# Peptides against a protein of PDB entry 5D63, part 41

Target 1, 292 residues: chain A of PDB entry 5D63
Amino acid sequence: SLRRGIYHIENAGVPSAIDLKDGSSSDGTPIVGWQFTPDTINWHQLWLAEPIPNVADTFTLCNLFSGTYMDLYNGSSEAGTAVNGWQGTAFTTNPHQLWTIKKSSDGTSYKIQNYGSKTFVDLVNGDSSDGAKIAGWTGTWDEGNPHQKWYFNRMSVSSAEAQAAIARNPHIHGTYRGYILDGEYLVLPNATFTQIWKDSGLPGSKWREQIYDCDDFAIAMKAAVGKWGADSWKANGFAIFCGVMLGVNKAGDAAHAYNFTLTKDHADIVFFEPQNGGYLNDIGYDSYMAFY

## One batch from the design tools (peptide; made by RFdiffusion4, then SolubleMPNN)

Design b1_p11_8_s1 (from b1_p11_8, 7 letters changed)
Fold by OpenDDE base, seed 3:
Structure b1_p11_8_s1 (fold): chain B 292 residues (1-292), chain A 11 residues (1-11)
Amino acid sequence: as target 1 above (292 residues)
Amino acid sequence: VDSLPLSGPVT
């Protein structure tokens, strides 16, 4: 079954993603096929899938940027019915915004069926052009039509997954205590993470003994990421991944505060030094405390 | 460990 999380949803047939046009929060904004760039944010193409309790394989899909939801216009079962962004809530009972998402017959892609109409999200004619129509269309679960098959590329991690990634890292002290702040985290590409760091002013900040030292830099970076998240996305129910660690060196006579994020595959952590913007696999300290 | 002050200037 599909896990709760943020997904980039890509057509199985052509290099097109499900895009909320212009990221607009207006009711009735078209959802369209659009090109994407791998390993980037793809701002208008991120969807938070929220599972509906006690309704098997059924979700709402919230556009991360606009905070609106994927909506089948009038819940119509007619082929060619528009799929739009529309105001809603994560646990709505509106069948226009409820989507049953299960594996297709190929075992790798998913099909997205409207709960009420039983029609499927369809990239009409498999059109790979920007702005191509996405509509509800008749179909079956076992059909091989790539117009109705979608890859769900996971762009987030749960707190449990993040915890597991930390636990696998060799630079964790035996006294380590981790504290989870949120439940689901959008994981940023390093380029975006670095840009937030640059925009924070930290590159120009001067280290000063005690009054503005490693802990200040690390906390400032986390604050900057938090603010960036709040300012960038209208959806709720997730955070932006940026951790703070406190670590002790091998000699046990010095301690440092630093940041960390997750690797591209979400399996490991990478350390980030907010004093110089560097990414390191080994920062020279073993973490005895983290919050993220 | 928890008694060590944090400073960590990057050199």
Scores: peptide ipSAE 0.207, ipTM 0.857, DockQ to the pose 0.581
Fold by OpenDDE base, seed 1:
Structure b1_p11_8_s1 (fold): chain B 292 residues (1-292), chain A 11 residues (1-11)
Amino acid sequence: as target 1 above (292 residues)
Amino acid sequence: VDSLPLSGPVT
């Protein structure tokens, strides 16, 4: 079953993603097919899937940028009914905004069925052009029509998944204690993470003994990422992944504070040195504490 | 470990 998380949703037939036009928060904003760039943020094309308690395989889909929800216009079962962004809530009872999402017959892609109308999200005619219509359309779960099949590329991790990634890293001290701050985390591409670091002013910050040293740099980076998240996205219920670690060297006579993020596949952590913007698999310290 | 001050200047 689909897990709660942030997804980039790509058509199975053509290189097109589900896009909220212009990222607008206005009610009735068209949801359209649009080109995307792999391994980038794709601002208007990220969707938070929130599972509905006690309703199997059913979600709301919140556009991360606009904070509005995928909505089948008037809940109509007619083929060609517009799918739009519309104001809503994560746990709404409005069937226009409830979507049953399950694996297609190919076992890899998903189909997105409106809970009320039982029609499916369809890239009309498989049109790969920017701005192509996405609509509710008749269909069945077992059909192979690629117009109604979607890959859900997970762009976030749960706190449990992050914890697991940390646990398998070899640079963790025996006294390690981790503290989870949030429940779900958007994982940024390194390019975006680095840009936030640059924009924070940290590249020009001077290390000063005790008064502005490693812990200040690491906390400043965490704060910068948090602010970037708040300023960039209107949706709630997630955070931007940026961890802080405290570590001790092998000799046990020096300690350092640094950041970390997740690798592209979300399976491992990579250390980030906020004093120079470097990414490292081994920062030379074993972490005895982290919060993220 | 927890009593060791953090400083960590990058060389």
Scores: peptide ipSAE 0.198, ipTM 0.838, DockQ to the pose 0.584
Fold by OpenDDE base, seed 5:
Structure b1_p11_8_s1 (fold): chain B 292 residues (1-292), chain A 11 residues (1-11)
Amino acid sequence: as target 1 above (292 residues)
Amino acid sequence: VDSLPLSGPVT
């Protein structure tokens, strides 16, 4: 079953993603096929899938940018019915905004069926052009039509997955205590993470003993990411991944505060030094505390 | 370890 999370949803036939046009929050905003750039944030193309309790394999899909929901216009079962962004709630009972998402016959891609109409989200004619129509269309779960098959690339991690990634890292002190702040985290590309760091003013900040040293830098980065998240996305129910660690050196006579994020595959952590914007696999300290 | 002040200047 598809897990709760943030997904980039890509057509199985052509290099096109499900895009909320212009990221607009207006009711009736078209959802369209659009090109995407790997390893980027793809602002209008991120969707929070929220599973509906007691309804198997059924979700709402909230556009991260607009905070609106994928909506089949009037819930119509007619082929070619518009799929739009529309105001809603994560646990709505409106069948226009309920989507059954299950594996296709190929076992890799998913199909997205409207709960009410039983039609499928379709990239009309497999059109790879920007702005191509996405509509509800008749179909079956077992047919191989790539117009209705979608890869769900997970862009977020659960707190449990983050914990697991930390646990695999060799630079964790035996006394380590981790503290989870949220339940689901959007994992940023390093380029975006770095840009937030740059925009925070930290690159120009002066290290000063005790009064503005490593812990201040690390906390400032965490705060900057938090603010960036709040300012960038209208959807709720997730956080932006940015951890703070406290670590001790091998000699046990010095301690450092730093940040960390997850690698692209979400399997490992990478350390981030907020004093210089560097990414390191080994920062020279073993973490005895983290919060994220 | 919790008694160690944090400083960590990057050199």
Scores: peptide ipSAE 0.211, ipTM 0.859, DockQ to the pose 0.598
Fold by OpenDDE base, seed 4:
Structure b1_p11_8_s1 (fold): chain B 292 residues (1-292), chain A 11 residues (1-11)
Amino acid sequence: as target 1 above (292 residues)
Amino acid sequence: VDSLPLSGPVT
């Protein structure tokens, strides 16, 4: 079954993603096919899938940018019915905004069925152009039509997944204690993470003994990421991944504070030095504490 | 470990 999380949803037939046009929060904003760039944030193309309790394989899909929900216009079962962004709530009972999401017959892609109408989200004619119509369309679960098949690329991690990634890292001290702050985290591309760092003013900040040293830099970076998240996204129920670690060197006579994020495949962590903006696989310290 | 002050200047 599909896990709760943030997804980039890509058509199985053509290089097009499900896009909320202009990221607009207005009711009735078209959801369209649009090109995307791998390993980028793809601002209008991220969807938070929230599972509905006690309804198997059924979700709401909240656009991360607009905070509005995928909505089948008037809940109509007519082929060609528009799919739009519309105001809603994560656990709505409105069948226009409830989507049953299960694996297609190929075992890798998903189909997205409206709970009420039983029609499927369809990239009309498989059109790969920007702004191509996405609509409700008749279909079956076993049909091989790529217009109705979608890859769900996970762009977030749960707190448990983050914890597991940390546990696999060789630079963790035997006394390590981790503290989870949130439940689900959008994982940023390094380019975006670096841009937040630049915009924070940290590149121009001066290290000063005790008064503004490693812990201040690390906490300032986390605060900058948190603010960036709040200012950038209208959806709720997730955080932006940026960890703080405290570590001790091998000799046990020096300690450092630094940041960390997750690798592209979400399987490992990479250390980030907020004093110089560097990414490192080994920062020279073993972490005895983290919060993220 | 918890008694070590943090400083960590880097270049």
Scores: peptide ipSAE 0.209, ipTM 0.859, DockQ to the pose 0.600

Design b1_p11_8_s2 (from b1_p11_8, 6 letters changed)
Fold by OpenDDE base, seed 2:
Structure b1_p11_8_s2 (fold): chain B 292 residues (1-292), chain A 11 residues (1-11)
Amino acid sequence: as target 1 above (292 residues)
Amino acid sequence: VDSLPLSGAVT
């Protein structure tokens, strides 16, 4: 079953993703097929899937950028019915915005069925062009038509997954205590993470004993990422991953504060030094505390 | 370990 999370949704037949046109929050904004760039944010193409309690395999899909929801126009079962962005809520009862998402017959891709109409999200004619029509279309769960098959590439991690990634890292002190701040985290590419660091002013900040030292740098980075998230996305219910760690050196006579993020595959953490913008697999300290 | 002030001069 599909987990709650942020997904980049890619067609199984052609290199096209589900895109909210111009990221517009206006009701009726077309959802279209659009090209994408791997390992980038793909701003208008991220969707928060929120599972509906007590309704098996059924979700709302909130566009991260616009904060609007995937909506089948008038809930019509007619083939070719427009799929648009529309205002909504995560736990709506509006069947126009409820989507049953289950594995397709190939066992890898998913199909997206409107809960009310029972039609499927369809990349019309498998058109790979930017702006290609995405519509509700008749279909069945067992059909092999790639126009209605979608890969759900997860762009976020749960707090549990983050905990697991930390737990397997070799640079964790025996006294480690971790504290989760949120439940679901968008994981940024390093390039974006670095840009936030640059924009924060930290590259020009001066280390000063106690008054502005390692913990201040690490907290400032955390705050900068949080602000970037708030300023960049209109959807709610997720955070941007950026951790703070406190660590002790092997000698046990010095402590340091630093940041960390997740690797591309989300399986491991990588340390980030906010004083110089460096990414390290070993920062020279073992973490005894983290919050993220 | 929590009794150690943090300093972490890197630059």
Scores: peptide ipSAE 0.261, ipTM 0.889, DockQ to the pose 0.544
Fold by OpenDDE base, seed 5:
Structure b1_p11_8_s2 (fold): chain B 292 residues (1-292), chain A 11 residues (1-11)
Amino acid sequence: as target 1 above (292 residues)
Amino acid sequence: VDSLPLSGAVT
């Protein structure tokens, strides 16, 4: 079963992703096929899948940027019916915005079926051009048509997954205590994480003993990421991953505060030094506390 | 460990 999370949804046949045109929050904004750049944020192409309680394999899909939902126009079962962004709620009963998402016959890609109409999200004619029509179209679960098959690239982690990644890291102190702040986290590409760091002013900040030292840098980075998240996305129900750690050196006579994020595959953490913007696998400290 | 002040100057 598809897990709750943020996904980049890519066509199985051509290098095109499900895109909310211009990221507009207006009702009726077309959802279209659009090119994407791997390992980037792809602003208009991120979708929060929220599972509907007691309805198997059924979700709403909220565009992260606009905060609007994938909507089959009038819930029509006619082939070629427009799929648009439309205002909604995560746990709506409106069948125009309910999508059953299950594995296709190939076992890797998914098909996206409208709950009411039983038609499928279709990249019309497999058109790879920017702005290509995405529509509801007749189909079956067992068909091999790549126009209706989609890869769900998970762009977020749950708090439990983040906890597991931390637990696997060798630079965790025996006294470690972690504290989760949220339930689901968008994991940023390092380039985006670095850009937030640059924009925060931290690269030009001066280390000063106690008054503005490691903990101030680490907290400032966390605050910058939080603000960036609030300013960038209209959807709710998720956070941006940026952790703060407190660590002790091997000698046990010095302590440091730093940040951390997740690796690209979400399996491990990587340390981020907010004083210089460096990413490190070993920062020279073992964490005894984290919050994220 | 929680009694150690944090300073962590990076050069």
Scores: peptide ipSAE 0.260, ipTM 0.885, DockQ to the pose 0.588
Fold by OpenDDE base, seed 4:
Structure b1_p11_8_s2 (fold): chain B 292 residues (1-292), chain A 11 residues (1-11)
Amino acid sequence: as target 1 above (292 residues)
Amino acid sequence: VDSLPLSGAVT
């Protein structure tokens, strides 16, 4: 079954993703096919899938940018019915905004069925052009039509997954204690993470003994990421991944504070030095505490 | 380890 999370949803037939046009929060904004750039933040193409309690394989899909929800217009079962962004709530009972998402016949892609109409989200004619129509369309679960098959590329991690990634890292002290702050985290590409760092003013900040040293830099970076998240996205129910670690050196006579994020595959952590913007696999310290 | 002040001068 599909896990709660943030997904980039890509057509199985052509290099097109499900896009909320212009990221607009207006009711009735078209959801369309649009090109995407791998390994980047595709701003209008991220969807938070929220599972509906006690309804098997059924979700709402909230556009991360607009905070609006995928909506089948009037819940119509007619082929070609528009799929739009529309105001809603994560646990709505409105069948126009409830989507049953299960594996397709190929075992890799998913199909997205409207709960009420039983029609499927369809990239009409498999059109790969920007702005191509996405509509509800008649179909079956076992059909092989790529117009109705979608890859769900997970762009977030749960707190448990983050915890597991940390646990696999060799630079963790035996006394390590980790503290989770949130439940689901959007994982940023390094380029975006670095841009937030630059925009924070930290590159121009001066290290000063005790009064503004490693812990201040690390906390300032986390605060900058938090603010970036709040200012960038209208959806709720997730955070932006940026950790703070405290570590001790091998000699046990020096301690450092630094940041960390997750690797592209979400399997490992990478350390980030907020004093110089560097990414490191080994920062020279073993973490005895983290919060993220 | 919790008794160690943090300094971590890099730059």
Scores: peptide ipSAE 0.257, ipTM 0.888, DockQ to the pose 0.545
Fold by OpenDDE base, seed 3:
Structure b1_p11_8_s2 (fold): chain B 292 residues (1-292), chain A 11 residues (1-11)
Amino acid sequence: as target 1 above (292 residues)
Amino acid sequence: VDSLPLSGAVT
C-alpha cells in the first residue's frame, strides 16, 4: 500500500507531472499536466497523501504549496470531468476529494480512482504540453492505458526512515540519543538547502567565543529552515528536514554542533557545517545527540 | 561527553 508522504506524481506515458495551476489556493483551480525538472522542488507539483483510517488504499491529496485538495468537480462520473484544487481537510468524508490509489497492472505505476465516482485521474489524450487537461475518466484497474497510470516519486521521509538513516551512519557515538520533532519531512535538494543558508545571513555571521559559536550557527540554520518551510508552503502535517547534532571528537576532548540532512535516495545522512556551508560525509565528530 | 562545552570554531 502507498505510504503517507509527499509525492511528485508523474505520468507513466509522458514526462508530465500533476500540477496545480499557478499554485493557486482558489477553489476550482485547474489541475493540469506540466513539465518538471528532476531533482528540484517543483513547487506546484507536490502532493501530501494522507491515508484515510479504515478505508483501504484511500487518501486525500493535498497540494503542498496551496494547501488545497485534489477534487473531482461535483463528483461526476462523466468522462472529462474537471479535476481541480479545492478547499478541504485531510480526513474529509467528501467523496469528491477521496482517492483510492493502488498499483496498476504493471506493478510499478499507480492508478488514482475517485472513491465516489469510480473514475480515474486521466491525462487527457496523453498530452505532454504544459497546461494539458487532467480529468476524471472511465477506466478499469487492469487497463494498460498510460493516460491513467502515474508514478509516485516520494519526496519525503517518515521519522522512522530518518532514524534508520542515522543508525546506518558510522559517525554516531555509542551514547547517542535522538529526538524526533515531527512525523514526516520534506527532504530538500542541497541547492535549496544551501540557498536557505545563504538567505539566513549565516555566511556573513562571525564566530565569537561562546556568545555566537557552533551551537548558535546550527540552531540558527534549523530556525531558518523552519521559517522557510512556514513561509513557502500552505499545507500542514509535515516539516522540512533539517537536523541538529551535537558531537564529540575521537579524542573525547572537544565537542561541536552542526546540521545534517538526507541524501537524495533518503538512505543516508550528510553533515552540513553551518559556519561555512559545506557538506561532509565525515565532519570529524561522532554524534551523541540529535534532534530533527 | 555531555559535560564538554561546545565551541567548534571552523578554521
Scores: peptide ipSAE 0.257, ipTM 0.883, DockQ to the pose 0.578

Design b1_p11_8_s3 (from b1_p11_8, 7 letters changed)
Fold by OpenDDE base, seed 4:
Structure b1_p11_8_s3 (fold): chain B 292 residues (1-292), chain A 11 residues (1-11)
Amino acid sequence: as target 1 above (292 residues)
Amino acid sequence: VDSLPLSGPVV
């Protein structure tokens, strides 16, 4: 079954993603096919899938940027019915905004069926152009039509997945204690993470003994990421991944504070030095505490 | 470990 999370949803037939046009929060904003760039944030193309309790394989899909929900216009079962962004709630009972999402016959892609109409989200004619129509269309679960098959590329991690990634890293001290702040985290590409760092003013900040040293830099970076998240996204129910670690050196006579994020495959962590914006696989310290 | 001040390196 599909896990709760943030997804980039890509057509199985052509290099097009499900896009909320202009990221607009207006009711009735078209959801369209649009090109995307791998390993970028793809602002209008991220969807939070929230599973509906006690309804198998059924979700709402909240656009991360607009905070609006994928909505089948008037819940119509007619082929060609528009799919739009519309105001809603994560646990709505409105069948226009409830989507059953299950594996297609190929075992890798998914189909997205409207709960009420039983029609499927369809990239009309497999059109790869920007602004191509996405509509409800008749279909079956076993049909091989790529217009109705979608790859769900997960762009977030649960707190448990983040915890597991940390546990696999060799630079963790035997006394390590981790503290989880949130439940689901959008994982940023390094380019975006670096841009937040630049915009925070940290590159121009002066290290000063005790009064503004490693812990201040690390906390300032986390605060900058948190603010960026709040200012950038209208959806709720997730955080932006940025950890703080405290580490001790091999000799056990010096400690450092630094940041960390997840690698592209979400399987490991990479250390980030907020004093210089560097990414490192080994920062020279073993973490005895983290919060993220 | 918990008694060590966070002096850190100047990077």
Scores: peptide ipSAE 0.177, ipTM 0.868, DockQ to the pose 0.524
Fold by OpenDDE base, seed 3:
Structure b1_p11_8_s3 (fold): chain B 292 residues (1-292), chain A 11 residues (1-11)
Amino acid sequence: as target 1 above (292 residues)
Amino acid sequence: VDSLPLSGPVV
């Protein structure tokens, strides 16, 4: 079954993603096929899938940018019915906004069926052009039509997945205590993470003994990422991944505060030095405390 | 460990 999380949803037939046009929060904003750039944010193309309790394989899909939900216009079963962004809630009972998402017959892609109409999200004619129509269309679960098959590229991690990534890292002290702040985290590309760091003013900040040293830099970076998240996205129910660690050196006579994020595959952590913007696999300290 | 000051290196 599909896990709760943030997904980039890509057509199985052509290099097109499900895009909320202009990221607009207006009711009735078209959802369209649009080109995407791998390993980037793809701002209007991120969807939070929220599983509906006690309804098998059924979700709402919230556009991360607009905070609106994927909506089948009037819940119509007519082929070619518009799929739009529309105001809603994560646990709505409105069948226009409820989507049954299960593996297709190929075992890798998913099909997205409207709960009420039983029609499927369709990239009409498999059109790869920007702004191509996405609509509800008749279909079956076993059909091989790539117009109705979608890859769900996971862009987030659960707190449990983040915890597991930390636990696999060799630079964790035996006294380590981790504190989870949120439940689901959008994992940023390093380029975006670095840009937030640059925009925070930290590159120009002066290290000063005790009054503005390593802990201040690390906390300032986390605060900057938090603010960036709040300012960038209208959806709720997730955070932006940026951890703070406190670590001790091998000699046990010095401690440092630093940041960390997740690798692209979400399997490991990478350390980030907020004083210089560097990414390191080994920062020279073993973490005895983290919060993220 | 918890008693070590967090001065860190000047990076």
Scores: peptide ipSAE 0.178, ipTM 0.869, DockQ to the pose 0.535
Fold by OpenDDE base, seed 1:
Structure b1_p11_8_s3 (fold): chain B 292 residues (1-292), chain A 11 residues (1-11)
Amino acid sequence: as target 1 above (292 residues)
Amino acid sequence: VDSLPLSGPVV
């Protein structure tokens, strides 16, 4: 079953993603097919899937940028019914905004069925052009029509997944204690993470003994990422992944504070040195504490 | 470990 998380949703037939036009928060904003760039943020094309309690395989889909929800216009079962962004809530009872999402017959892609109308989200005619219509359309779960099949590329991790990634890292001290701050985390591409670091002013910050040293740099990076998240996205219920670690060297006579993020596949952590913007697989310290 | 100051290196 699909897990709660943030997804980039890509058509199985053509290189097109589900896009909220202009990222607009206005009710009735068209949801359209649009080109995307792999391994980038794709601002208007990220969707938070929130599972509905006690309703199997059923979700709301919140556009991360606009904070509005995928909505089947008037809940109509007619083929060609518009799918739009519309104001809503994560746990709505409005069947226009409830989507049953399950694996297609190919076992890799998903189909997105409106809970009320039982029609499917369809890239009309498989049109790969920017602004192509996405609509509710008749279909069945077992059909092979690629217009109604979607890959859900997970762009986030749960706190449990992050914890698991940390647990398998070899640079964790025996006294390690982790503290989870949030439940779900958007994982940024390194390019975006680095840009936030640059924009924070940290590259020009001077290390000063005690008064502005490693812990200040690490906390400042965490704060910068948090602010970037708040300023960039209108959706709630997630955070931006940026961890802080405290580590001790092998000799046990020196400690350091640094950041970390997740690798592209979300399976491992990578250390980030906020003093120089470097990514490292080994920072030379074993973490005895983290919060993220 | 918890008593060790976090001065860190100059990187």
Scores: peptide ipSAE 0.176, ipTM 0.870, DockQ to the pose 0.531
Fold by OpenDDE base, seed 2:
Structure b1_p11_8_s3 (fold): chain B 292 residues (1-292), chain A 11 residues (1-11)
Amino acid sequence: as target 1 above (292 residues)
Amino acid sequence: VDSLPLSGPVV
């Protein structure tokens, strides 16, 4: 089954993603097909899938940017019914906003069926143009029509996945204790992570013994990422990934505080030095504590 | 390890 998480949802037939037009939070805002740029945030095209308890394979889809939900207009079963952004809640009982999401016949893509109408989210005519209509349309689970097939590219990690990525890193001390702060984390591209670092003022901050040293830099970076998340997204129920580590050197006579994030494939961590904005596979310390 | 202050060399 599809895991809870943040997804970029891409058509299986053409290079088009499910986009909330202009990221608007207004009720009735069209959801449309739109081009996307790989390895970027794609601001209006991120969706938090929240599984509905005790309803198999059924989710709400919250647009990260607007905080509104994917909504089949009037729950109509008519082919060509508009799919829009609309105010809602993660665990709504409104069938207009409930979507059964299961693997298609090809075993890689998904189909998105409205729970009430039993129609499917359809990129009308497979139109690859920006602003192309997305609508509810008749279909079956077994059909191979790419207009109704979607790749769910996961843009987030669970706390368990982050924990696993840390655990397999070679620069973890035998005394390591990790502390999970949140349940689901949007993983940023390094370019975005670096821009947050630049905007935080840390590049111009002066290192001062004890009063503003490595731990202050690392905490300031985490705070900057947290603030960026709060200021950028209207959806709730997720955090932005930015960890803090405390590490000891091989000699055991010096300790350092630094940040870390996840690699593009989410399988590993990479260390980030908030004093200079550098990414490192080896920062020269073994982590004995992290929180993220 | 817990008793070692974070010195954080200037980078």
Scores: peptide ipSAE 0.179, ipTM 0.869, DockQ to the pose 0.529

